# Designs tried in a protein design run: peptides against a protein of PDB entry 3LCN. Part 17

Target 1, 96 residues: chain A of PDB entry 3LCN
Amino acid sequence: QYTENLKVIVAEKLAGIPNFNEDIKYVAEYIVLLIVNGGTVESVVDELASLFDSVSRDTLANVVQTAFFALEALQQGESAENIVSKIRMMNAQSLG

## One batch from the design tools (peptide; made by RFdiffusion4, then SolubleMPNN)

Design b1_p12_3_s3 (from b1_p12_3, 7 letters changed)
Fold by OpenDDE base, seed 3:
Structure b1_p12_3_s3 (fold): chain B 96 residues (1-96), chain A 12 residues (1-12)
Amino acid sequence: as target 1 above (96 residues)
Amino acid sequence: SMEEYIESLRNR
C-alpha cells in the first residue's frame, strides 16, 4: 500500500546522486520491487552493486537504507511529502 | 519497459 509513495521517495534520493546516468524512475521501481518481495538491505545492495558498477557501494547502501527507513516512517504515519522534503534537503546539502 | 530495462542492465 506504500509502494507508490516509496517509489517517489526513492526516486528523490536517487536524484541526489551526482553523475547518476541511469533511469531514476526504473531504478526506484526496481528497488521498491526488491524490497516488497522480501529483499534485505544487504541483498538489495548486492543486487544494485552488480548492476551499477559506476556507483559506490556506500552510495547504494545509503539509498537502500533510506528506502527501508522511509517505508518504516510511512507505516508509522509520516507523510510521503514530509519524507521527500527531508530527502530533498539532504540532497541539497550534499550537492551544495 | 521496466523488465527490458532491468535485462539490459544485467547484460552489461
Scores: peptide ipSAE 0.094, ipTM 0.669, DockQ to the pose 0.910
Fold by OpenDDE base, seed 4:
Structure b1_p12_3_s3 (fold): chain B 96 residues (1-96), chain A 12 residues (1-12)
Amino acid sequence: as target 1 above (96 residues)
Amino acid sequence: SMEEYIESLRNR
């Protein structure tokens, strides 16, 4: 399925957050598990916001929305590599 | 805890 690819994608997105002091792979896995467990954008954001108050809710929402868009892209046949590339570019733009 | 929750999800 798409879970492993989605973990990689979410990890790339998290890597763009400045001063993020959590284990990126660990958090990425958590986000994916919440999604596959039936989480919505709102419910996953709420969960993350309760755990990581050092990150803005808007930033968390951006991460989660990206995950859902990525999942849709994967289901439509886009490669994980292409999605990661797009996210990397977006990260660079956000940090610049 | 978050770790326990993650393990719970892994085992589903």
Scores: peptide ipSAE 0.124, ipTM 0.717, DockQ to the pose 0.156
Fold by OpenDDE base, seed 2:
Structure b1_p12_3_s3 (fold): chain B 96 residues (1-96), chain A 12 residues (1-12)
Amino acid sequence: as target 1 above (96 residues)
Amino acid sequence: SMEEYIESLRNR
């Protein structure tokens, strides 16, 4: 029930990656589908790393872990809007 | 491919 909100959240996180030249919404959908179908942090990172070798594994891990944290926050009652706002602030503080 | 995998997941 949180899949659509999670897609928005993950897309916001991906938008913070410098020089990321993939379709943000498409990749966000991919990540969410992997998660809701039983993916783990490690398995999702491995999948993404095989597809996007131009992005560091640490960066991918950061994105995926954020997605899992966001899903947990949604399940605990945090609003999607608040989560997006927090991520946007994190993106603004991130180093290139 | 990623597209094929996504389609596979959508069909579950």
Scores: peptide ipSAE 0.132, ipTM 0.722, DockQ to the pose 0.157
Fold by OpenDDE base, seed 1:
Structure b1_p12_3_s3 (fold): chain B 96 residues (1-96), chain A 12 residues (1-12)
Amino acid sequence: as target 1 above (96 residues)
Amino acid sequence: SMEEYIESLRNR
């Protein structure tokens, strides 16, 4: 249940990365699966950094940390729609 | 590869 919502949330976060040429939904699925399979912030960042050298480690860390915070928010009762909206606003601010 | 890893997780 949270897994599918988290994929949508992570995809929204990835959409805010400028010049990101990877399939966003595909990468979002990968990140969520890494987390579900027992990944930590550090291990997931390490994996992504090895695959996407065009994206800074700090940017990847921001995405992964957002995913973990979003998962916690979902578990605490916040709606996926609300989380997506907040991320979209943050994306707009980052590019502004 | 990433694709192989995803497929392995989908099949588990």
Scores: peptide ipSAE 0.119, ipTM 0.710, DockQ to the pose 0.153

Design b1_p12_3_s4 (from b1_p12_3, 6 letters changed)
Fold by OpenDDE base, seed 3:
Structure b1_p12_3_s4 (fold): chain B 96 residues (1-96), chain A 12 residues (1-12)
Amino acid sequence: as target 1 above (96 residues)
Amino acid sequence: SMEEYIEELRNR
């Protein structure tokens, strides 16, 4: 299982969203739980969009797709630390 | 609510 590492990774991605006024750890847990319970990119985005109207659908889709890619990376043997580092750099580039 | 739904997922 990679759920705990995935929560950390998703939280890092969420931290890059400007003016995001939600509990990051809680939302990250929610996203991961939706995924491990059979959610798809589309279904998870739909769920999040219904809850967080202040965040664009495109931004939510970016977060969710990142989660799925991260899960695949974990399964292929990449460390959570490396994935987090990449996301942190991407966040910095997006905000710069 | 989101909290309620999360609790349901945790307990599956």
Scores: peptide ipSAE 0.113, ipTM 0.720, DockQ to the pose 0.158
Fold by OpenDDE base, seed 2:
Parts: C-alpha cells; sequence; structure tokens
Structure b1_p12_3_s4 (fold): chain B 96 residues (1-96), chain A 12 residues (1-12)
C-alpha cells in the first residue's frame, strides 16, 4: 500500500547521487519492486551493483537502506512528504 | 536486464 510513495521517496534519494545518469524514476521503481518482492538490503545492493558499476557499493547500500527505513517510517505513520523533505535535506548536505 | 526483470515482477 506504500509502493507509490516509496517510489517517490527512493527517487528523491537517487536524485542526490552526483553524476548519476540513469532514469531515476525507472531505477526507483526497480528498487521498490525488488523490496516488495522480498529483496533484502544485500540482495538488492548486489543487483544494483551488477547494473551500475559507476556507482560505489557504499552509495548503493545507502540508497537501499534509506528505502527500507522509509518503508518502516511509512508503516509507522510518517507522511511521505516528511520523509521526502528529510531526504532532500540530506542530499543537500551530502553534496555540500 | 532491468527491463526484463521489471516485466517479470509486474506479471507475478
Amino acid sequence: as target 1 above (96 residues)
Amino acid sequence: SMEEYIEELRNR
């Protein structure tokens, strides 16, 4: 039930990766589908690492862990808007 | 491929 919100959240996180030239919405959808279909942090990171060798494994792990945290936050009642705002702020700090 | 995998997941 949180799938669409999670896609938006993950897309926001991906947008913070410098020089990431993939389709953000498409990759976000992929990550969410992997998670919804039983993926773990490790398995999703492994999959992404096989596809995007230009992005460090640590960066990918950060994205995936953020997705799992966001899903938990949504399940605990936090709004998608609040989560997106937090991620946007974190992106700005990371690029600074 | 990612596209193929997404298609597979959508059809589950």
Scores: peptide ipSAE 0.117, ipTM 0.720, DockQ to the pose 0.157
Fold by OpenDDE base, seed 1:
Structure b1_p12_3_s4 (fold): chain B 96 residues (1-96), chain A 12 residues (1-12)
Amino acid sequence: as target 1 above (96 residues)
Amino acid sequence: SMEEYIEELRNR
């Protein structure tokens, strides 16, 4: 039930990756689908690494871990808006 | 492909 919110959240996280030249919404959907289909952090990272070799494995792992943490936060009652705001701030700090 | 895999997941 949190899939749509999670897509938005993951997209926000992906938007923080410099020089990422993929369709962010599309990649976010893919990540969420992998997760809801039983993917683990490791398996999802492996899949993404096979597709986006220009992005470091550490960066991919950070994105995927953020997705799992966000899902837990949603399940615990935190609003998607708050989670997005936190990620946006983190992205800004990384770029600053 | 990623697109094909996404479609497979959507159709489950």
Scores: peptide ipSAE 0.113, ipTM 0.717, DockQ to the pose 0.156
Fold by OpenDDE base, seed 4:
Structure b1_p12_3_s4 (fold): chain B 96 residues (1-96), chain A 12 residues (1-12)
Amino acid sequence: as target 1 above (96 residues)
Amino acid sequence: SMEEYIEELRNR
């Protein structure tokens, strides 16, 4: 299973959201649990949007899609460290 | 709540 690695990856993505006033690890765990329990991009985004109205739906969708892409990357053999590095770079570009 | 939902999922 890739759940633990995915939690780390999603947490890194969430860390790039400015003024996100939530426990990042907690939210990351929630996202991963939704995914592994059959959630789709749409259903997970809908759930998050209902909980975090301070974050745009587009931003939430970006987080969730990143999670699904990361899961696929993990399954294809890419390391969690490499995925995290890519996300960190993207976070920097988005904020810079 | 999110917390309750997480606990439900953990117990599956």
Scores: peptide ipSAE 0.116, ipTM 0.722, DockQ to the pose 0.158

Design b1_p12_4_s1 (from b1_p12_4, 4 letters changed)
Fold by OpenDDE base, seed 3:
Structure b1_p12_4_s1 (fold): chain B 96 residues (1-96), chain A 12 residues (1-12)
Amino acid sequence: as target 1 above (96 residues)
Amino acid sequence: SLLEKIKEKLAE
Protein backbone atom coordinates (compact mmCIF):
# COMPACT_ATOMS: atom_id res chain seq x y z
CA GLN B 1 0.00 0.00 0.00
CA TYR B 2 2.86 2.36 0.78
CA THR B 3 5.46 0.47 -1.25
CA GLU B 4 5.45 2.70 -4.31
CA ASN B 5 5.76 5.89 -2.31
CA LEU B 6 8.45 4.30 -0.19
CA LYS B 7 10.41 3.40 -3.33
CA VAL B 8 10.34 7.04 -4.40
CA ILE B 9 11.42 8.18 -0.96
CA VAL B 10 14.28 5.69 -0.74
CA ALA B 11 15.41 6.61 -4.24
CA GLU B 12 15.59 10.25 -3.22
CA LYS B 13 17.72 9.31 -0.23
CA LEU B 14 20.05 7.22 -2.39
CA ALA B 15 20.40 10.10 -4.83
CA GLY B 16 22.10 12.08 -2.08
CA ILE B 17 25.00 9.65 -1.79
CA PRO B 18 28.10 11.10 -3.48
CA ASN B 19 29.66 8.96 -6.22
CA PHE B 20 26.97 6.29 -5.94
CA ASN B 21 27.01 5.01 -9.50
CA GLU B 22 24.31 2.34 -9.41
CA ASP B 23 20.76 2.09 -10.67
CA ILE B 24 19.01 3.94 -7.87
CA LYS B 25 15.55 2.67 -8.81
CA TYR B 26 16.63 -0.96 -8.63
CA VAL B 27 18.37 -0.48 -5.30
CA ALA B 28 15.40 1.39 -3.86
CA GLU B 29 13.06 -1.33 -5.04
CA TYR B 30 15.21 -4.00 -3.43
CA ILE B 31 15.38 -2.15 -0.11
CA VAL B 32 11.60 -1.86 -0.04
CA LEU B 33 11.24 -5.51 -1.00
CA LEU B 34 13.43 -6.56 1.91
CA ILE B 35 11.45 -4.37 4.30
CA VAL B 36 8.03 -5.63 3.25
CA ASN B 37 9.27 -9.20 3.56
CA GLY B 38 10.09 -8.73 7.22
CA GLY B 39 13.55 -7.28 7.14
CA THR B 40 14.93 -5.32 10.06
CA VAL B 41 17.31 -2.41 9.93
CA GLU B 42 20.18 -4.73 10.73
CA SER B 43 19.26 -7.50 8.31
CA VAL B 44 18.66 -5.09 5.44
CA VAL B 45 21.94 -3.30 6.10
CA ASP B 46 23.72 -6.66 6.16
CA GLU B 47 22.24 -7.58 2.81
CA LEU B 48 23.13 -4.25 1.22
CA ALA B 49 26.64 -4.34 2.64
CA SER B 50 27.19 -7.69 0.94
CA LEU B 51 26.30 -6.10 -2.40
CA PHE B 52 27.80 -2.63 -2.10
CA ASP B 53 31.18 -2.92 -0.43
CA SER B 54 32.20 0.49 -1.78
CA VAL B 55 29.52 2.20 0.32
CA SER B 56 30.19 2.59 4.03
CA ARG B 57 28.05 0.65 6.47
CA ASP B 58 27.14 3.92 8.18
CA THR B 59 25.84 5.33 4.92
CA LEU B 60 23.80 2.20 4.26
CA ALA B 61 22.42 2.28 7.79
CA ASN B 62 21.39 5.90 7.31
CA VAL B 63 19.51 5.01 4.14
CA VAL B 64 17.76 2.03 5.69
CA GLN B 65 16.80 3.84 8.88
CA THR B 66 15.39 6.65 6.77
CA ALA B 67 13.27 4.10 4.93
CA PHE B 68 11.82 2.71 8.15
CA PHE B 69 11.07 6.16 9.53
CA ALA B 70 9.51 7.16 6.22
CA LEU B 71 7.27 4.10 6.30
CA GLU B 72 6.08 5.04 9.76
CA ALA B 73 5.49 8.62 8.64
CA LEU B 74 3.43 7.43 5.68
CA GLN B 75 1.35 5.22 7.97
CA GLN B 76 0.74 8.22 10.21
CA GLY B 77 -0.58 10.26 7.31
CA GLU B 78 2.35 12.35 6.18
CA SER B 79 2.46 12.83 2.42
CA ALA B 80 5.19 11.29 0.31
CA GLU B 81 5.82 14.68 -1.25
CA ASN B 82 6.54 16.21 2.13
CA ILE B 83 8.90 13.42 3.09
CA VAL B 84 10.74 13.67 -0.23
CA SER B 85 11.12 17.42 0.24
CA LYS B 86 12.69 16.91 3.65
CA ILE B 87 15.11 14.36 2.25
CA ARG B 88 16.10 16.68 -0.59
CA MET B 89 16.96 19.37 1.89
CA MET B 90 18.95 16.94 4.00
CA ASN B 91 20.81 15.73 0.92
CA ALA B 92 21.74 19.30 0.05
CA GLN B 93 23.05 19.94 3.55
CA SER B 94 24.95 16.67 3.94
CA LEU B 95 28.75 16.75 3.84
CA GLY B 96 29.28 13.03 4.08
CA SER A 1 14.93 -11.62 -10.32
CA LEU A 2 15.52 -8.13 -9.03
CA LEU A 3 18.48 -9.35 -7.00
CA GLU A 4 20.06 -10.87 -10.08
CA LYS A 5 19.54 -7.64 -11.99
CA ILE A 6 21.29 -5.71 -9.26
CA LYS A 7 24.17 -8.17 -9.23
CA GLU A 8 24.51 -7.88 -12.97
CA LYS A 9 24.60 -4.09 -12.78
CA LEU A 10 27.32 -4.21 -10.15
CA ALA A 11 29.37 -6.48 -12.38
CA GLU A 12 29.49 -3.86 -15.14
Scores: peptide ipSAE 0.047, ipTM 0.694, DockQ to the pose 0.124
Fold by OpenDDE base, seed 2:
Structure b1_p12_4_s1 (fold): chain B 96 residues (1-96), chain A 12 residues (1-12)
Amino acid sequence: as target 1 above (96 residues)
Amino acid sequence: SLLEKIKEKLAE
């Protein structure tokens, strides 16, 4: 199921945010919920920004855009494992 | 629950 895989993917992306003081699983679940209910990049970012003022809008936008790209990748046949691996590498590079 | 956590955040 795309939604469950997307939750895992988004959680991996969120885990790369330094000093993120929120429940990763719940935030990932909420992002996916917004997306599957017709949210756009802009509307989801706006919602998250209203909830998490400690995270920059650019960071939130990066997370949300990653989610949308990941969803497209899943729809095109890429495995969740491959997507997670890419994000993990990106997280490591960003933190380094 | 997720919903309760969201509502809690909105109340802040």
Scores: peptide ipSAE 0.043, ipTM 0.682, DockQ to the pose 0.149
Fold by OpenDDE base, seed 1:
Structure b1_p12_4_s1 (fold): chain B 96 residues (1-96), chain A 12 residues (1-12)
Amino acid sequence: as target 1 above (96 residues)
Amino acid sequence: SLLEKIKEKLAE
């Protein structure tokens, strides 16, 4: 249950990256897959950095950290809709 | 695997 919600959440976060030229859905699925298979923030960032040289490591780290925080929020009972809304607002306020 | 399929898709 959390994995599907997390995919949606991560996709929303990725949508905030300017000039990101990859399929957001697939990237989100990949990130979640890495997490559920035992990935850490560091290992997931390393993997993504190897795939996307056009995106800064800091940006990738921000995405991954958001995913882990979102997972914690879901486990604490926060709705996916609320988390998505927060991320959307953050995206609107961010320069990239 | 799904993992490999995703990697392949991203490489396109």
Scores: peptide ipSAE 0.042, ipTM 0.700, DockQ to the pose 0.142
Fold by OpenDDE base, seed 4:
Structure b1_p12_4_s1 (fold): chain B 96 residues (1-96), chain A 12 residues (1-12)
Amino acid sequence: as target 1 above (96 residues)
Amino acid sequence: SLLEKIKEKLAE
């Protein structure tokens, strides 16, 4: 239902990870795919950790948790644009 | 494609 917007949101979150050398769009797509196919925070983190060992598990968990919160926000009527803006601000703060 | 990217990553 909100898959396309969720992909955009997750991509924005991934863009905040320093030295992340993966294709952000494909990783975001994969995360959303796992979620819509019944993944939990734990199972999605486990999958990502197996693929991207250069990224800390805590960082991956933060990304995945953000995705789940974003999905809830979308379902409650918040716009994708607002969610992206919040994430962009958080990315800037975390890099500072 | 997504599938090919995943395969490439798993091949490392």
Scores: peptide ipSAE 0.049, ipTM 0.689, DockQ to the pose 0.141

Design b1_p12_4_s2 (from b1_p12_4, 4 letters changed)
Fold by OpenDDE base, seed 5:
Structure b1_p12_4_s2 (fold): chain B 96 residues (1-96), chain A 12 residues (1-12)
Amino acid sequence: as target 1 above (96 residues)
Amino acid sequence: SLLDKIKEKLAK
């Protein structure tokens, strides 16, 4: 129901990671897949860490937590566009 | 693709 919007949101968050050399769309899709299949923050981070050792665990945790918050926001009626805009602004303000 | 690689890994 919210999976497609969540993929877009997660992709926007991933786009803020400097020197991330993976296909953002595929990674976002995988994160959402793990979440909707019952993953927790910890289990999803563990999975991502096993695949992307060049990204810090804290950065991965930040991405995953953002995804969970975004999902809740979508369920509460916030538009995907608003969520994406917030993340984009946060990405622009981030130092690393 | 990355997704294909992930699927292959999960299949093992």
Scores: peptide ipSAE 0.039, ipTM 0.678, DockQ to the pose 0.270
Fold by OpenDDE base, seed 3:
Structure b1_p12_4_s2 (fold): chain B 96 residues (1-96), chain A 12 residues (1-12)
Amino acid sequence: as target 1 above (96 residues)
Amino acid sequence: SLLDKIKEKLAK
C-alpha cells in the first residue's frame, strides 16, 4: 500500500550519493521490491552489494535502513512529502 | 543495463 511512496523516498535518498552512476528509479524500485517480498536490512544490503561494487557497503546499508525507517513512518501516518523533505535536507548536509 | 544485471543474477 505504501510501495509507490516508498519508491519516491528511496529515490530521493539515492540521489544524495555522490558519483552514483545508475538509474535511480530502477534501483529504488528494486530495493522496494526486495523489501515487500520479505527482505531484511541484511539480505537487501547483501543483494545490492553484489550488484554495485562501486558503492560502499556502509552507504548501501544507510540507504536500506532509511527505507525501512521510512516504511515505518508511513505506517504511523507521516506523509511521504515530509519524509522526502527530511531526506533532501540530510542529502544537502552530507559530506559523502 | 541494471535490469539485465538483475535478471542475470536472479537466473543463477
Scores: peptide ipSAE 0.038, ipTM 0.671, DockQ to the pose 0.249
Fold by OpenDDE base, seed 2:
Structure b1_p12_4_s2 (fold): chain B 96 residues (1-96), chain A 12 residues (1-12)
Amino acid sequence: as target 1 above (96 residues)
Amino acid sequence: SLLDKIKEKLAK
C-alpha cells in the first residue's frame, strides 16, 4: 500500500502553492482518497475545482498529475523520500 | 473547513 506515502508526497506538492489557505493535510488526504477510490486525473481535478475556486484549474491539474506520477513511481520502486525531494526542488523553482 | 465544503456539496 502506498496510501500514506502518497499523502505525504501530495502534501509536499500542495505546500508549494502560494497563498493556499486550506489545510494541506486534509486536502492531500482527500486527493489520495479520490485516487484510491478510482478517480482519474480529470475527475479529481473537477472535484477539486468545485471546492477551491481560489486556485487555478492549471494549478490543481499540476497537483493531481503529480500525484498520479508519484503513485506510478512508488509502484516502480522509487522511495517516497526521493519523490518528496524532487517535489521540494520543483516547488523551490516555481517560487523563484 | 474542507469537510464542511465537502458536506455541503454532498448535500446538494
Scores: peptide ipSAE 0.038, ipTM 0.663, DockQ to the pose 0.204
Fold by OpenDDE base, seed 4:
Structure b1_p12_4_s2 (fold): chain B 96 residues (1-96), chain A 12 residues (1-12)
Amino acid sequence: as target 1 above (96 residues)
Amino acid sequence: SLLDKIKEKLAK
């Protein structure tokens, strides 16, 4: 499927979280793992919230929702590079 | 570490 590209995309999204003190690649990998194993937005957010209490639930939800939208975009033919670029721009805007 | 946290969670 699109798991490898999705990992890259999710990692880019996580990179926009200020003061996130975790290995971004590992977190991205775990998120994708949960999704491909049938996770929903709610169940994945619940799992992440149990692991990262220093990150707001809204922030986690934003990450997870982005992952699901990205997966849909990939399935519809959008390139991973384009999706990453959009996320990077959004990260910059959110920090400003 | 995250890996340890995940392992702990899955062990329960």
Scores: peptide ipSAE 0.039, ipTM 0.673, DockQ to the pose 0.256

Design b1_p12_4_s4 (from b1_p12_4, 7 letters changed)
Fold by OpenDDE base, seed 3:
Structure b1_p12_4_s4 (fold): chain B 96 residues (1-96), chain A 12 residues (1-12)
Amino acid sequence: as target 1 above (96 residues)
Amino acid sequence: SKLEKIKELLEK
């Protein structure tokens, strides 16, 4: 498993959400926990939507899907650093 | 809150 790397990756993705006032570390950890315990994109999004109604469902879905893609990338041999770098660049583009 | 309970769970 790649849980620790995935937490870092998800945290980076969450950091790109404007006006997100929740504890990013805890939210990232919770997302990873849900995933490793058999969550799907839909079920994890449903859970997050119930907690964070100030964030659009589409935004949450984007975060969760990114987590699943990142997990696959890690399993295929891509480094966590490379994945984080890509997400950081995407965050910058979204904020610009 | 539910989030607080989650934080408690994750800290243990």
Scores: peptide ipSAE 0.146, ipTM 0.785, DockQ to the pose 0.354
Fold by OpenDDE base, seed 2:
Structure b1_p12_4_s4 (fold): chain B 96 residues (1-96), chain A 12 residues (1-12)
Amino acid sequence: as target 1 above (96 residues)
Amino acid sequence: SKLEKIKELLEK
């Protein structure tokens, strides 16, 4: 349901990070796990920063905030496909 | 590593 869709969404967001050489599936799953277990933007960013110090805190914050926004969008009835499409567009713009 | 431990947990 929402958690599985959110994993896909977060993975799409992570895929937009240049030179990110971690397993995107596992990182996305971990982010979602932290969120559904009561994590906040700050606490999740702190955790990710401890794991991936080569990625800027701003980039990590952008990923995490996107996850929270996506979760809200899913809860409000937006399809995962639409959210993924938006993120893909944003990824392309940020890499350009 | 910490990440590897996370992966192990997620595989369970």
Scores: peptide ipSAE 0.149, ipTM 0.787, DockQ to the pose 0.358; fails the geometry check
Fold by OpenDDE base, seed 5:
Order: structure tokens, then C-alpha cells, then sequence
Structure b1_p12_4_s4 (fold): chain B 96 residues (1-96), chain A 12 residues (1-12)
């Protein structure tokens, strides 16, 4: 389905987090895995918070919510390239 | 670590 595109999108979002010292590819893949296996924003944020205490819960929530919005956008026909471009522009404004 | 275990699982 949209799994591979979603991984790319989530990875782009994670790349905007300052001082995030983890393998972005694997974290993005894990987030997508949790989502496709029935995770909610709350449950995925809880899982990520347990792994990455150096990242604020608000930042994690922003990443996860972006993933859910991106999935919906993909399903509605928006291209992955467009979504990535939007996220890249948002990253340039910096993530808090 | 938990993250390392995740990486291991995802590499399969």
C-alpha cells in the first residue's frame, strides 16, 4: 500500500528534529509498523517516549500526527513527493 | 537495548 512512501515521509519529518541521534530509517520504519498494526497517536507516542526520553512528548506527538495526516493524504491522492516537500519546508522553520 | 532489538527484527 502506502507503507514505503510513509516511511520516507516519516524519515523526512524525523530529520527535522535537532540533536536526534538515532537511526532515522529504523525509527521511521518502526513508527510505520506500529501504525499499520493498529497503533493510535497516543499509543505510538507512548511507545516512542519510552524509547527516546531526550525528545519532548510534544515533538514526538508532532511526528506521529504528521504520519497519520500523511497516510490520509496519500489515500486521498497526494503524491509522496509533495508531502515530503511540505515537510522539508516545515523543517527549515525548525522543530521545537 | 530495546532499539537494537527493533533494528534486529526489522532487518529480517
Amino acid sequence: as target 1 above (96 residues)
Amino acid sequence: SKLEKIKELLEK
Scores: peptide ipSAE 0.151, ipTM 0.788, DockQ to the pose 0.340
Fold by OpenDDE base, seed 1:
Structure b1_p12_4_s4 (fold): chain B 96 residues (1-96), chain A 12 residues (1-12)
Amino acid sequence: as target 1 above (96 residues)
Amino acid sequence: SKLEKIKELLEK
């Protein structure tokens, strides 16, 4: 399955959030756990918003949506390394 | 905290 790769991908996305002072590994693991256990974008965002009220809901939604897109990409055969590279570039280009 | 509880659960 794609669980471990998705954790790495989500962690990379979280690393792009400015002033995010949380254990990225554990947050990524929790997001993936929620997703593989039937979470939706909305339900996962709601859960994260309850935990991290200092992060905007839009930012959280962006992270979660990225996770779902990444999962689909993995299922379609794209390598985790390629996905991580894309996210890293997106993080670097972000002005917000 | 809720996050700490989550961490504890994930460590199992």
Scores: peptide ipSAE 0.150, ipTM 0.787, DockQ to the pose 0.359

Design b1_p12_5_s1 (from b1_p12_5, 9 letters changed)
Fold by OpenDDE base, seed 1:
Structure b1_p12_5_s1 (fold): chain B 96 residues (1-96), chain A 12 residues (1-12)
Amino acid sequence: as target 1 above (96 residues)
Amino acid sequence: SEKMKKIEEKLK
């Protein structure tokens, strides 16, 4: 139900990673697929770390945890637009 | 799943 919105949210989070040279849309989709397939923060991070060794585990963990919190926020009635806005602000702050 | 496999291949 929230899959498509979660993809957008995760993509926004990924966009904040400097020098990330992967297709953000595909990576976001993959993360969401792993989550809806029963993945945990740990298992999803492990999977992503095996694919993207140029990104630190801490960065990946931050992305994945954000995805899980975003999913809960969506389920609680927060709009995808609002969540995306928050993430965009966080991205800007981390780069500043 | 087959879908995840497809996405993984796209990322390689």
Scores: peptide ipSAE 0.252, ipTM 0.847, DockQ to the pose 0.221
Fold by OpenDDE base, seed 2:
Structure b1_p12_5_s1 (fold): chain B 96 residues (1-96), chain A 12 residues (1-12)
Amino acid sequence: as target 1 above (96 residues)
Amino acid sequence: SEKMKKIEEKLK
């Protein structure tokens, strides 16, 4: 349940990256897969950077850290809808 | 894309 919600959350975060011309669903799924299989912020960022070198490392780190924070929020009882709403607002504030 | 293909392979 957390993994599916996290995929939606990460996808929302990725959607905020300007000029990100990749399949957001697959990238979000991969990020979540890496996290639930023991990935760290650093290791996941390294993996993503190797795949998407056109995206800044800072941007990737922001996405990954958001995913980890979101997972913790979900575990603490916050709804996925609330988390998505927050991210959507953040995306609107920072468009590149 | 080639990048997505790599991810798809990893997700199998």
Scores: peptide ipSAE 0.302, ipTM 0.866, DockQ to the pose 0.717
Fold by OpenDDE base, seed 3:
Structure b1_p12_5_s1 (fold): chain B 96 residues (1-96), chain A 12 residues (1-12)
Amino acid sequence: as target 1 above (96 residues)
Amino acid sequence: SEKMKKIEEKLK
């Protein structure tokens, strides 16, 4: 299982959302919980959208898809540190 | 917040 690493990765992705005032750790944990319990991109986005209407559906979809890609990357042997670094760079570009 | 309460309940 890669749940703990995935939580860190998702948290990094959430940190790139401007004006996101929710508890990132809790949201990341919930996203991972939904994924490991059989959620799909669509179902997880639907759940998050119902909770966080101040965040666009497209933004939520981007976060969730990133989580699924990260999980695959972890399973293929990429380190969590490398994935986090990539996301951090993406966040910097997005905020710039 | 209410949103966090909902998440916390689901995480129990």
Scores: peptide ipSAE 0.305, ipTM 0.867, DockQ to the pose 0.881
Fold by OpenDDE base, seed 5:
Structure b1_p12_5_s1 (fold): chain B 96 residues (1-96), chain A 12 residues (1-12)
Amino acid sequence: as target 1 above (96 residues)
Amino acid sequence: SEKMKKIEEKLK
């Protein structure tokens, strides 16, 4: 139900990672699929870490935790636009 | 899922 919006949100978060040389859309979709298939923060981070060793585990954890928080926010009625806006502001302060 | 497998192949 919220998968498409969550993909957009996660993509925005990933876009804030400096020097991330992967297809943002595909990675975002992958993260969302892992979550909706019952992944936990730990298991999703583990999976991503195995794929992207150039990104710190802390950065990956930040992305994944943001995804889980965003999912809850969507379920509570917050708009995807508002969530994306918040993430964009956070990205402006830079990740890494 | 099948879609997951496709994405995994794309990312590796």
Scores: peptide ipSAE 0.237, ipTM 0.843, DockQ to the pose 0.138

Design b1_p12_5_s3 (from b1_p12_5, 8 letters changed)
Fold by OpenDDE base, seed 2:
Structure b1_p12_5_s3 (fold): chain B 96 residues (1-96), chain A 12 residues (1-12)
Amino acid sequence: as target 1 above (96 residues)
Amino acid sequence: SSKLEEIRKKLE
């Protein structure tokens, strides 16, 4: 289902953050939980910022926006595998 | 970490 695929996608995005010390699986799960329970980009970013003040707000916003875009892509029929591949490429570019 | 634990508590 979309939520499980989205967790994988968000986890891939989080994996691109350098020096991220938190459990990626749990953070991804929490982001998806917030989204499916009516969270907006702003509210989810606010929540994450309160938990991870060492991560820039811009970085958090990038992750959250990616999640929303990915959810829309999934709903439009794009495969999770394709979305993950795109994110992996973006991660490589940002770390380069 | 304490931050991770906070997330876990929210997910319970």
Scores: peptide ipSAE 0.074, ipTM 0.727, DockQ to the pose 0.777
Fold by OpenDDE base, seed 1:
Structure b1_p12_5_s3 (fold): chain B 96 residues (1-96), chain A 12 residues (1-12)
Amino acid sequence: as target 1 above (96 residues)
Amino acid sequence: SSKLEEIRKKLE
């Protein structure tokens, strides 16, 4: 399936969050776990918000929505490399 | 961190 690729993609998105001081790999793994087991944007955001109260709910929602869009893109045949590149560009724009 | 530990437990 797309689990491993999605983990990489979500990790790239998390890397763009300023002052995020957590193990990105583990957080990405958990987000993907929640999604593939039936989580929704709302339910996953709720879970993450309970764990990381220092990160705004809007930021978490942005991460989770990106994950869902990425999953759909993967299912439609887009490469993980292309998706990661797009996210990296978005991260750079946010810092600019 | 405590937060990370919670995640690790859920992933076990």
Scores: peptide ipSAE 0.077, ipTM 0.733, DockQ to the pose 0.788
Fold by OpenDDE base, seed 3:
Structure b1_p12_5_s3 (fold): chain B 96 residues (1-96), chain A 12 residues (1-12)
Amino acid sequence: as target 1 above (96 residues)
Amino acid sequence: SSKLEEIRKKLE
């Protein structure tokens, strides 16, 4: 089910958000929890937006969509390390 | 965790 790997991946994505003031580990854990319990991109974004109003809905949507893509990638055989590496590079580009 | 529980409470 790849939940633990997905938590790491989502945490990496969250770490790229400038001025993100929430506990990354706990937010990542909750995102994964919502996904594995049947959440969709829309429903998860809706919940997160209500909880973290300091983060734009578009930013949250980007995070959540990344999580779903990562889950698919994991299921297709890509390693968590490779996915994390890609996200880290994207984070660096966004911050630069 | 306590923090995760806090998040859950906000969703109630």
Scores: peptide ipSAE 0.044, ipTM 0.709, DockQ to the pose 0.292; fails the geometry check
Fold by OpenDDE base, seed 5:
Structure b1_p12_5_s3 (fold): chain B 96 residues (1-96), chain A 12 residues (1-12)
Amino acid sequence: as target 1 above (96 residues)
Amino acid sequence: SSKLEEIRKKLE
């Protein structure tokens, strides 16, 4: 499974959120847990929004959608390192 | 993990 790589990828995405004061590693772990247990973009966003009201729903949706896209990319053979690099570059443009 | 357990408790 791609669980561990997905955690790293999601963590990189979360690291791009300004003023995010939660433990990135543990939030990433929880997002991946929700996804692998059958969560959808909508249901995962709903869960996160209920826990982290300091982050906009749009930002949360962006993170979650990135996770789902990353999972698909991993399954199609793209390396975690390449995905992380792309996200890091996107983070440089900052998340709103 | 301490933080993850905290999150789990929030959902209970």
Scores: peptide ipSAE 0.046, ipTM 0.708, DockQ to the pose 0.212

